# Peptides against a protein of PDB entry 6J07: the designs that were tried, part 19

Target 1, 107 residues: chain A of PDB entry 6J07
Amino acid sequence: GQRGWFCGSVSQDLRQFWVAEGGTISDPRAADFLFSCDASHPDTLRIYQSLDYIEDNATVFHAYYLSAVANAKIKNSVALGHFILPPACLQKEIRRKIGSFIWEQDQ

## One batch from the design tools (peptide; made by RFdiffusion4, then SolubleMPNN)

Design b1_p11_5_s4 (from b1_p11_5, 6 letters changed)
Fold by OpenDDE base, seed 2:
Order: structure tokens, then sequence, then C-alpha cells
Structure b1_p11_5_s4 (fold): chain B 107 residues (1-107), chain A 11 residues (1-11)
């Protein structure tokens, strides 16, 4: 599917890019992809508290992925897996293991 | 397209 949900922390420009590339905007339950720029935003926190997320049926991605795709010389060089946005309570431990998140390096 | 890239990356 091509349905995306967007946290209020995501700019209108990135939403417009999603639609321009053939995507649609939907509520979290219907969405195929969930995008956020802030793990602490109330919209994103509600996702982390949802049954779909708790049961591992949902993944939140940092919307910076879309910026990276838009600006990439080689489109397939951008790996979606590098843009998984975990809850804030897990981020310190993840950074200790794999280093800073990719969106933190360019922002 | 970005949508196609996302779908390929996650499948």
Amino acid sequence: as target 1 above (107 residues)
Amino acid sequence: KAIEIVLEAIK
C-alpha cells in the first residue's frame, strides 16, 4: 500500500513530497507507513501506546527518510531500516550500540 | 519513485 500517517511534527513540504510521489494520507490504523520527526510529540506517543505498536504490527519511521530520498543521487542507496524511530526511552541504549541516528547527523 | 523505494525496502 501507499497510505501514510504523519505526526504533526512533520512539515507540510514532506507531506507534499509523499503525495507527489503517489502516496496518500490516512489515519494511523489504515496507514501502511507511519512518519514522525519527534518521538516525544503527543501524536507519536499515542502511536507507541497503541495495540498495533505494542503487538509489533507497526513501525514508526523518521520523516527525514523522505528528505534523504528526495535528495539522493542514487535513490536505492537510502535504506529505510536506518530511519526507524524508537521511543525516547530506548534511544540512549541504541546510541551506545550503533552510534548516533542518521537524522541527528544532518540536523 | 519514493513510494516504490519504501515498499521495496520494507518487504
Scores: peptide ipSAE 0.051, ipTM 0.682, DockQ to the pose 0.056
Fold by OpenDDE base, seed 3:
Structure b1_p11_5_s4 (fold): chain B 107 residues (1-107), chain A 11 residues (1-11)
Amino acid sequence: as target 1 above (107 residues)
Amino acid sequence: KAIEIVLEAIK
């Protein structure tokens, strides 16, 4: 699918890139991909509190993934899995184990 | 296309 939901924290530039590449913008329930730039944004928090997310049927990705894809020289060189955006309460533990997130390194 | 890359990345 090509349906994406975007948190209010995501710039119009990244949203426009998604659409330009053939994607559509939808509500969270219909979306195939959920993008955010801020785990603490109210829009994202509502996703984390949803039944779909709690039951592991939804994943939030950092929208920086789209920027990385746009700048990639090799197809499939950017792994979506590296851009999973977990709730703030889990981020400290994750950083302790695997280091800073990619979006933090490039900001 | 970015959308196709996204789909491949989650496989």
Scores: peptide ipSAE 0.044, ipTM 0.686, DockQ to the pose 0.055
Fold by OpenDDE base, seed 5:
Order: C-alpha cells, then structure tokens, then sequence
Structure b1_p11_5_s4 (fold): chain B 107 residues (1-107), chain A 11 residues (1-11)
C-alpha cells in the first residue's frame, strides 16, 4: 500500500513530497508506513504505546528517509531499514553499538 | 519515485 501516517514533527514539505510521489495520508491504524522526526513527540509516543506496535505489527521510520529519497543520485539507493526510528530509551545503546543514526549524520 | 523505492524495500 501507499498509505502513510505522519507525526506532527514531520514538515509539511515532506508530507507533500509523499503525496506528490503517489502516497496518501491516513491515521496510524490504516497506514502502511509510519513516519516521524522525533521519537519523543507525543504523537510518536502514542504509536509506541499502541497494541499494534507492542505486538510487532508496526514500525516507525524517520521521515528523513523521504528527504534522502528526494535527493538520491542513484535510483533505489536508499535503504528503508536504515531509517527505523526506535524509542528514545533505546537510542543511546543503539548508537553505542552501530554509531550515529543516518538522520543525525547530516546535522 | 519515493513510493516505488519504499515498496521495493519491503517486498
């Protein structure tokens, strides 16, 4: 599917890009993809607390993925798996193991 | 397109 949910932390530009590329915007329950720019945003926290997420039926992705796609020089060169956005409580440990997240490297 | 790339990534 092409349905996406967006946390309030995601800019309108990225939302518009999603729609321009053929996507639609929906509520989290109907969405195929969940995008956020802030694991601590209340909208994202509600996702992490949802049964769908707790039961491993949902994944939150950092919306920077869309920026990377928009600017990609090589088609299909952006791996969605590198943009999984984990809860804030796990991020420090993850950084210790694999280094800074991709969305942090360009900041 | 972005949607195509997303779909390819999860197929």
Amino acid sequence: as target 1 above (107 residues)
Amino acid sequence: KAIEIVLEAIK
Scores: peptide ipSAE 0.050, ipTM 0.689, DockQ to the pose 0.054
Fold by OpenDDE base, seed 4:
Structure b1_p11_5_s4 (fold): chain B 107 residues (1-107), chain A 11 residues (1-11)
Amino acid sequence: as target 1 above (107 residues)
Amino acid sequence: KAIEIVLEAIK
């Protein structure tokens, strides 16, 4: 599917890029991809609290992925897996093991 | 396309 949900923290430019690339925008229940720029935003928090997310049937990605794709010299070299946005309460431990998130490095 | 890249990454 090509349906995406966007947290209010995501700019219109990134949303428009998604649509320009053939995607559509939908509610989170129907979406194939969930994008956010802020794990602490109320919209994103509601996703983390949803049954779909708790049961590991949903993944939130940092919308900076779309910026990276848009600006990459080799667009297919951008790995979506590097842009998984976990809940804020888990990020410290993840940084301890893996290091700073890519969106933190490039900002 | 970005959408195709996303889909490929998930699969």
Scores: peptide ipSAE 0.053, ipTM 0.683, DockQ to the pose 0.056

Design b1_p11_6_s1 (from b1_p11_6, 5 letters changed)
Fold by OpenDDE base, seed 4:
Structure b1_p11_6_s1 (fold): chain B 107 residues (1-107), chain A 11 residues (1-11)
Amino acid sequence: as target 1 above (107 residues)
Amino acid sequence: PYASAASLLGS
């Protein structure tokens, strides 16, 4: 199953797309996928501070992934791994080594 | 049961 949690920073349109594609929406603890559009949003910060996240058992993904999938001619051409949303404290270093995040390039 | 970086690598 595809159970997803959504930060308050994620638009209703993206949530609706998730459901239209067969996903369900749940609380963080029950979710398989965690989506956010803002690493600094209080909802997302709570995830980063959770034991599951600290112990590397969880990953937050940028919800722009869903937009990319919706607009792609081939669904599996969009790699979920490219949409990992790390805490703000790590983003500067990641940009220095790899470059701007994919969601930032389109904004 | 969260999706994680490790889970993605194993897929």
Scores: peptide ipSAE 0.038, ipTM 0.669, DockQ to the pose 0.055
Fold by OpenDDE base, seed 1:
Structure b1_p11_6_s1 (fold): chain B 107 residues (1-107), chain A 11 residues (1-11)
Amino acid sequence: as target 1 above (107 residues)
Amino acid sequence: PYASAASLLGS
């Protein structure tokens, strides 16, 4: 099974989809995947401030990944790497270099 | 145990 942590910014619908697909919901320390919809949310900020994150042992992903998976016609066609959610202080430069984030494009 | 950017780059 896959264990996920969810920022308070993530809708209940996306959490329910995660569980429906066989995932479980856990505390950040026990999670395999960290999901958020808001890099500025206090929950997510605490992740960015954690030792594991600072040491590059963890990544936060935008929960829109789950919506993309739900809507995908081909299994495994959605790349998790497209949904890395960096701290807000880095996002402007990232957009400049690689373009707008996929969750912004599909809104 | 966390999924990380490094893990994604290596897979």
Scores: peptide ipSAE 0.039, ipTM 0.675, DockQ to the pose 0.058
Fold by OpenDDE base, seed 5:
Structure b1_p11_6_s1 (fold): chain B 107 residues (1-107), chain A 11 residues (1-11)
Amino acid sequence: as target 1 above (107 residues)
Amino acid sequence: PYASAASLLGS
């Protein structure tokens, strides 16, 4: 299934796009995908602090992925892996290695 | 997945 959880930092427009594309919205425990636009938002922090996340069972993705998909000319041309949203404490190191995040470049 | 990000940081 296509079940997604959304941090409060995610706009209603992106949530609506998710639903329009056939997705459903659920609580974090039931969700297959976790979306956020802010690693420092309390909702997202609770995910990072959860046992599922700590045990490497959960991944948070930046919701800008949905915007990128919406604007893509080719289906499946947007790689979800490029939109992994790690905790803020890791972001500086990631930027050092691979450059600025896509959502920072295009948004 | 997050594991991929962790692998990147550890490389």
Scores: peptide ipSAE 0.029, ipTM 0.647, DockQ to the pose 0.108
Fold by OpenDDE base, seed 2:
Structure b1_p11_6_s1 (fold): chain B 107 residues (1-107), chain A 11 residues (1-11)
Amino acid sequence: as target 1 above (107 residues)
Amino acid sequence: PYASAASLLGS
């Protein structure tokens, strides 16, 4: 199934799209996918501080992924891996090595 | 149960 947790930083529209596409919304412990629009949001920070995350058992994805899927001609053409949302402490270094995140690009 | 970067990389 598609169980998703959403940070408070994620709009209701994106949450509704998730549900419209067959997903359900759950608490973090029950979720398969963790979505956020802000690595510095308290909700997301709590995820980063969790043992599951620290032990690399979970990944936070930027909810802009859902917008990209919604706008794509082929839904499966959007790669979830491009929307990994790392902790803020890592983002600057990642930008330096890989470039700006896709959600930061004008699309 | 969580989707992870490791899972994506392995797929």
Scores: peptide ipSAE 0.040, ipTM 0.677, DockQ to the pose 0.057

Design b1_p11_6_s2 (from b1_p11_6, 5 letters changed)
Fold by OpenDDE base, seed 4:
Structure b1_p11_6_s2 (fold): chain B 107 residues (1-107), chain A 11 residues (1-11)
Amino acid sequence: as target 1 above (107 residues)
Amino acid sequence: PYEDAADLLGS
């Protein structure tokens, strides 16, 4: 499915792009995709605290993914997996091992 | 347009 939930930190433009590309917007429980631009936003924190997330049944993605898709010259060239948005408390360690997140890089 | 992404997540 293409049901998406959006943190309040995500711009209306990105939400509109999602819908324009065939997505729908839903509550997080019904959503197939969870988008956020801020791991520390209260909306996102509620996701991280949810049972679904704790049990690894939910993943939060940085909404910059949608920007990348919008700007991609090659269709389907943007890997969603590169946009997983982990809780803030884990990000330093992740950066240490893997490097800066793609939404933090100049591209 | 999100088919591949949906497949990745099993959605």
Scores: peptide ipSAE 0.028, ipTM 0.642, DockQ to the pose 0.049
Fold by OpenDDE base, seed 1:
Structure b1_p11_6_s2 (fold): chain B 107 residues (1-107), chain A 11 residues (1-11)
Amino acid sequence: as target 1 above (107 residues)
Amino acid sequence: PYEDAADLLGS
């Protein structure tokens, strides 16, 4: 489905875009997608601490993905996998090996 | 309009 949960760090504009594209907004337990703009926000931290996330049954995505989709010329050209938002404690090592995250490059 | 991912909570 297209049920999404949004951290308090995500703007109302991005939430509205999600809905305009056919998505709905729900709590984390019912959501298919989890969006955040801040890995250190209390809302997102609660997700990382959840059993679902620890057992690798949940993934948090940076909400900037929605902005990228909105601005994309070619439909379905934006890869969701490039917007995975890992916990802050892992980001330094990831940047060292792969480079800066897409949302950091565009901002 | 959003792609599916294997590592997600719901269907």
Scores: peptide ipSAE 0.034, ipTM 0.656, DockQ to the pose 0.049
Fold by OpenDDE base, seed 3:
Structure b1_p11_6_s2 (fold): chain B 107 residues (1-107), chain A 11 residues (1-11)
Amino acid sequence: as target 1 above (107 residues)
Amino acid sequence: PYEDAADLLGS
């Protein structure tokens, strides 16, 4: 499905793009995709603390994915897996291993 | 446009 939840940190423009492309907006429990622009936002923190996330049944993606898709010549050339947004406490170590996140490179 | 990604996530 294309049900998405959005952290309050995500702009209305990106939410509108999601809907324009056929997505719907849902609560976190029913959502297929969880989008955030800030791992430290209270909305996102509640996701990280949820049982679904702790048990690896949920993934948070950086909403910049939607911007990348919108601007891509070929939309399927944007890999969703590159936009996984981990908790802030893990980001420094991840950057050390794989480099800066894509959303940090393009902004 | 998100069907492929949804499939990967089991959605």
Scores: peptide ipSAE 0.028, ipTM 0.640, DockQ to the pose 0.047
Fold by OpenDDE base, seed 5:
Structure b1_p11_6_s2 (fold): chain B 107 residues (1-107), chain A 11 residues (1-11)
Amino acid sequence: as target 1 above (107 residues)
Amino acid sequence: PYEDAADLLGS
C-alpha cells in the first residue's frame, strides 16, 4: 500500500502531494513509508529508536523525494533508494563514501 | 508513482 507517516519537519505541501497521488497518512507502525526532513527532529529520533527500525523492518526517507517526484518529467525516474535518511551518526561516513545527499545538493 | 519499495519489508 501507500500508507505514509510524516515527521513534523515535513511541510503540509508535501503531505498534500502524497495524498493527491493516492497516498494515505497513518501512524508510524501502520505506515509503509516514513518521511522526514530532519534526522535530528524528535519525531524522527523516536523512529530510529523504535524496535521496528532497530530490527531493520523500517526505513526513513527524506521527504525531498516527493518534491523530486513532483518535478520529474519522466514518471518513475526518481529512485526512492537515493533518499534514504540515515541517523546522524551514519551520515558523515556515507557522505565520505558516496558523496553528499541529494537533498543537500539541491537545497 | 511510489512503486519503488525495494527498501521496505512487506511493502
Scores: peptide ipSAE 0.030, ipTM 0.646, DockQ to the pose 0.052

Design b1_p11_6_s3 (from b1_p11_6, 5 letters changed)
Fold by OpenDDE base, seed 5:
Structure b1_p11_6_s3 (fold): chain B 107 residues (1-107), chain A 11 residues (1-11)
Amino acid sequence: as target 1 above (107 residues)
Amino acid sequence: PYELAADLLGS
């Protein structure tokens, strides 16, 4: 599917890019992809608290992925897996093991 | 672009 949900922290430009690439925007329960720019935003926190997320049936991605795709040269590949946005309670340990997140390096 | 399209097709 091509259905995406967007936290209020995501800019309209990135949402428009998603639609321009053939995606649609839906509520979180119907979405195939969940995008956020802020793990502490109330919208994102509600996702982390949802049954779908707790049962590992949902993943939140940092919307910077869309910016990376939009700006990538034809030879570049952007891996969605590098843009998983975990809850704040897990981020510190993840940074310790695999380094700073991509969106933190570029901000 | 290809990266996004591939992800969309895989979902």
Scores: peptide ipSAE 0.025, ipTM 0.601, DockQ to the pose 0.047
Fold by OpenDDE base, seed 4:
Parts: structure tokens; C-alpha cells; sequence
Structure b1_p11_6_s3 (fold): chain B 107 residues (1-107), chain A 11 residues (1-11)
């Protein structure tokens, strides 16, 4: 599927890019992809509190993924899995074990 | 682009 939900923290430019590339925009329950730029935004917090997310049936991705895709110079160089946006309460531990998130790095 | 298309096809 190509249905995407967008947190209010995501710019209109990134939403337009999604649509221009063939995606559609939907509510989070119908969405195949959930995009956010802020784990602490109320819209994103509602996702983290949802039954679908709690039961591991939903994943939130950082919308910076779309920027990375738009600017990619190497084919297949952008992996969606690198853009999983976890709840803020988990991020410090993740950084400790894995390192800084890709959207926090100079690339 | 390719990266997005690949991800979309996988969903």
C-alpha cells in the first residue's frame, strides 16, 4: 500500500512530495506509513498511545526519510528502516546502543 | 524515486 498519515509536524512540502511520488494521504488507521518529525508532537503521541502501536502493528517513521529519498544520489541508498521514530522515552537508550539517529546527523 | 517505489511495493 501507499497510504500515508502525517503528523502536523511534517511540512507541506514533504506531504506534497509523497503525493507527487504516487502516495495518498489518509487517517492513521488506514495508513500504510506513519510519518512524523517530532516524537513529542501531540499527533504522534496519539499514535504511540494507540492499540495498533502498542500491539506492534504500527510503526512511525521520521519524515526526513522523504527528504533523503528526494535527494538520494545513489540508487537504493535510502533504507526506510533507518528512519523508525521511537517514542521519546526510548531514544536515549537507543542512542546509547546504536548511535545518533540519521535525521540528527550531518550527511 | 526508486527508494520510495521499492518501499511502497513492499507494503
Amino acid sequence: as target 1 above (107 residues)
Amino acid sequence: PYELAADLLGS
Scores: peptide ipSAE 0.025, ipTM 0.604, DockQ to the pose 0.048
Fold by OpenDDE base, seed 2:
Structure b1_p11_6_s3 (fold): chain B 107 residues (1-107), chain A 11 residues (1-11)
Amino acid sequence: as target 1 above (107 residues)
Amino acid sequence: PYELAADLLGS
């Protein structure tokens, strides 16, 4: 599917890019992809607290993925899996083991 | 672009 939900933290430009590339915008229950730029935003927190997320039926991605796709060169691939956005309470431990998140790195 | 299309096709 091509249905996406967007946290209020995501810019209108990135939403427009999603639609221009063939995506649609839906509520989080119907969405195939959940995008956010802020794990602490109330919209995203409600996702993390939802039954779908708790039961591991939902994944939140950082919307910077869309920016990376928009600016990607042919020789570079953009892997969606590198943009999984975990709850803020887990990020410190993840950084300790894996390193800084890709959306936090200098462009 | 290809990267987004490939991900969307997987859903």
Scores: peptide ipSAE 0.025, ipTM 0.601, DockQ to the pose 0.047
Fold by OpenDDE base, seed 3:
Structure b1_p11_6_s3 (fold): chain B 107 residues (1-107), chain A 11 residues (1-11)
Amino acid sequence: as target 1 above (107 residues)
Amino acid sequence: PYELAADLLGS
């Protein structure tokens, strides 16, 4: 599916890119992809607190993925799995194990 | 882009 939900932290430009590439915008429960730019945004926090997320039936991705895809002609292939956005409480530990998140790295 | 299309097709 191509249904995406967007946190209020995601710019209109990235939302427009999603639609331009054939995606549609949906509510979180029906969405195939959940995008956010801020794990601490109230919209995203509600996702993390949802039963679907707690039961590992949902994944939040950083919307920077869309920006990276848009510029893929210049860079190597973009893997969606590298853009999983975990809750803020887990990010420090994850950084210690795998390094800085890709959306935090300079391009 | 191909990357997005491939991911979307898998859903």
Scores: peptide ipSAE 0.025, ipTM 0.602, DockQ to the pose 0.047

Design b1_p11_6_s4 (from b1_p11_6, 6 letters changed)
Fold by OpenDDE base, seed 4:
Structure b1_p11_6_s4 (fold): chain B 107 residues (1-107), chain A 11 residues (1-11)
Amino acid sequence: as target 1 above (107 residues)
Amino acid sequence: PYESAAALLGS
């Protein structure tokens, strides 16, 4: 599926890129992909509190993934898994173990 | 879902 949900924290430009590449925009329950730029945004917090997420049937990705893909010169060089956006309560521990998130790095 | 995303956005 190519259905995506977008937190209010995601710019219209990134949403337009998704649609331009063939994606559609849907509500969170119908979406195949969930995008956010802010783990603390109320929209994203509601996702983290949903049954689908609690039961590990949903994943939130940082929308910077779309920007990275848009700017990539090598096809399929951007790994979606690097853009998983966990709840804020887990981020400190993750940074301790594996370092800063890719969207936090000045590249 | 990575393959699906790559197919959509990687080309």
Scores: peptide ipSAE 0.024, ipTM 0.606, DockQ to the pose 0.061
Fold by OpenDDE base, seed 3:
Structure b1_p11_6_s4 (fold): chain B 107 residues (1-107), chain A 11 residues (1-11)
Amino acid sequence: as target 1 above (107 residues)
Amino acid sequence: PYESAAALLGS
């Protein structure tokens, strides 16, 4: 699928890039990808509280993935899995074990 | 573009 939902924290530029690459924008229930730039944004919090997310049927990705793809010089060098955006309550422990998130390193 | 296309095709 090519359907994406975007938190209000995501810039219009990144949304436009998604559409330019063939994606469409939809509501969270219909979306194949959920993008956010802020785990604490009300829009994203509502996703984390949704039944789909609680039942592990949804994943939120940091929209910086789209920027990384746009700037990539090597084919397939950007792994979507590195851009999973977990709830804020889990991020401290993840940073302790894995290190800072990619979007934090590049900002 | 390639990564984006691959992601879109995989969804």
Scores: peptide ipSAE 0.026, ipTM 0.616, DockQ to the pose 0.047; fails the geometry check
Fold by OpenDDE base, seed 1:
Structure b1_p11_6_s4 (fold): chain B 107 residues (1-107), chain A 11 residues (1-11)
Amino acid sequence: as target 1 above (107 residues)
Amino acid sequence: PYESAAALLGS
């Protein structure tokens, strides 16, 4: 199963798409995927402070991934790894090294 | 289907 947790910053439409594609919605401890649209949202901050995340057993992804999948013409053409959402304190340095995040390019 | 393997690599 594909269990996902969603930050309050994620729209209902993206949540609905997740479910329509066979996903379920769960609490962050049980989730296989953690989605957020805002690294500074209190929900996401709590994830970054969690033991699972601190111990590198959890990853937060930008929910824009789901939009990209919805719009993709080729199945499995969207790489989830491109949508890793790091804490805000790390984003500036990451942008310096690898450029702007995908979800920022369409804004 | 989602890229579950990427989640592991990203952790």
Scores: peptide ipSAE 0.030, ipTM 0.643, DockQ to the pose 0.063
Fold by OpenDDE base, seed 2:
Structure b1_p11_6_s4 (fold): chain B 107 residues (1-107), chain A 11 residues (1-11)
Amino acid sequence: as target 1 above (107 residues)
Amino acid sequence: PYESAAALLGS
């Protein structure tokens, strides 16, 4: 299904877009997708500290994905995998190896 | 309309 959890850092507009596209909003444990705009937000930190995440049963995505989908001419042209949001402590090393994250390039 | 990859928390 399309059950999504949203960090408090995500705007109401993006949440509404998710619902308009057929998604529902749930708590983290029931969600299929976890969205955040801030890896350092307390809500997101609690996800990273959860057993589900530690055991690789959860993935956090940057909510900018939804904005990219909303603005894309073809919705399926936006790859979700490009929007994986890792913990802040890992981001510096990732940028060194791969480059800046896609959500840092436009916004 | 969204990709379902990495949706491990739920079904």
Scores: peptide ipSAE 0.030, ipTM 0.662, DockQ to the pose 0.048

Design b1_p11_7_s1 (from b1_p11_7, 6 letters changed)
Fold by OpenDDE base, seed 2:
Structure b1_p11_7_s1 (fold): chain B 107 residues (1-107), chain A 11 residues (1-11)
Amino acid sequence: as target 1 above (107 residues)
Amino acid sequence: KLVQQLLDLYR
């Protein structure tokens, strides 16, 4: 099974979708996937400060990925890598070089 | 390509 951790910034609907698709919800240390909608949320900040993250053993993904999967006509059409959520202090430089994040484009 | 560019920026 796929274990996921969710920041408090993630809606209950997206959490329910995760479970409906066969996922389980766990603490961040046991999770295979870490989801957040806000890089500045205290829950997410604690992840960025954790040893697992600092040692590059963890990645935070924007929970909009789940919404995109839910709405996708082709299951493999949504690339998880496009939903990596970096710390806020890096986002401005990333936008400058790569462009706006995918979760910002539909707003 | 986009993913690799993103990773290169903040690793």
Scores: peptide ipSAE 0.029, ipTM 0.625, DockQ to the pose 0.196
Fold by OpenDDE base, seed 3:
Structure b1_p11_7_s1 (fold): chain B 107 residues (1-107), chain A 11 residues (1-11)
Amino acid sequence: as target 1 above (107 residues)
Amino acid sequence: KLVQQLLDLYR
């Protein structure tokens, strides 16, 4: 399905885009996709601390993915995997190894 | 490969 959970850090505009594209909004346990704009937000932290996440049954994505999709010229040209949002404690190491996150490049 | 690199770092 296309059920999404949204951290409170995600703007209403991005949530509205998700719904406009046919998505629905659900609680984290029922969601197919988890979106956040802040790995340090309490909502997102609760995800990282959940059993689903700890057991690798959940992935948090940066909601900027939705903005990228909205602006994409070619359908399916935006790779969701490039928008995985890891816990804050790991981000510095990730940037060191593979470069800045895609949502940071235009900032 | 980029995705896998990310996953390998925090899984």
Scores: peptide ipSAE 0.031, ipTM 0.633, DockQ to the pose 0.192
Fold by OpenDDE base, seed 5:
Structure b1_p11_7_s1 (fold): chain B 107 residues (1-107), chain A 11 residues (1-11)
Amino acid sequence: as target 1 above (107 residues)
Amino acid sequence: KLVQQLLDLYR
């Protein structure tokens, strides 16, 4: 099974989709996947400050990934790696180098 | 391409 943690910034609809696809919801320590819609949300900031994250044992993904999967016409066509959500302090530099994030393009 | 670029920024 796939266990996911969700920041308070993530809508109930996306959480429900995760469960509908066979996922379960857990605390950050037990989760295989961490989802957030806001790198500056207190919940997400606590993840960035955790030992698991600092030691590179955790990755935060933008929850828009789930929306993209839900709307995908071809199975497995959405690449999870394109939805890595970096800390806010790094986002400007990333945008300068590789352009806007996918979740920003559809807004 | 994007994934590798992101990973490089974290290192």
Scores: peptide ipSAE 0.028, ipTM 0.620, DockQ to the pose 0.194
Fold by OpenDDE base, seed 4:
Structure b1_p11_7_s1 (fold): chain B 107 residues (1-107), chain A 11 residues (1-11)
Amino acid sequence: as target 1 above (107 residues)
Amino acid sequence: KLVQQLLDLYR
């Protein structure tokens, strides 16, 4: 399915786009996709602290993915994997090794 | 490659 959970940091516009594309909004446990715009937001922190996440059964994605999809010229040209949003404690190391995140480059 | 590198650091 296409069930999504959204952190409070995600705008209503992006949520509406998700629904317009056929998605539904659910709680984190039922969701297929977890979206956030802020790794330090309390909602997102609760995800990172959950057993599902710790056991590698959940992944948080930056909601900017939806904006990128909305503006893409070619269907399926935006790779979801580029929008993985890791905990803040890992971001510095990731930037050091592979560069800034896509959502940081475009803002 | 970039995605895999990120995943390797993420996990």
Scores: peptide ipSAE 0.030, ipTM 0.626, DockQ to the pose 0.201

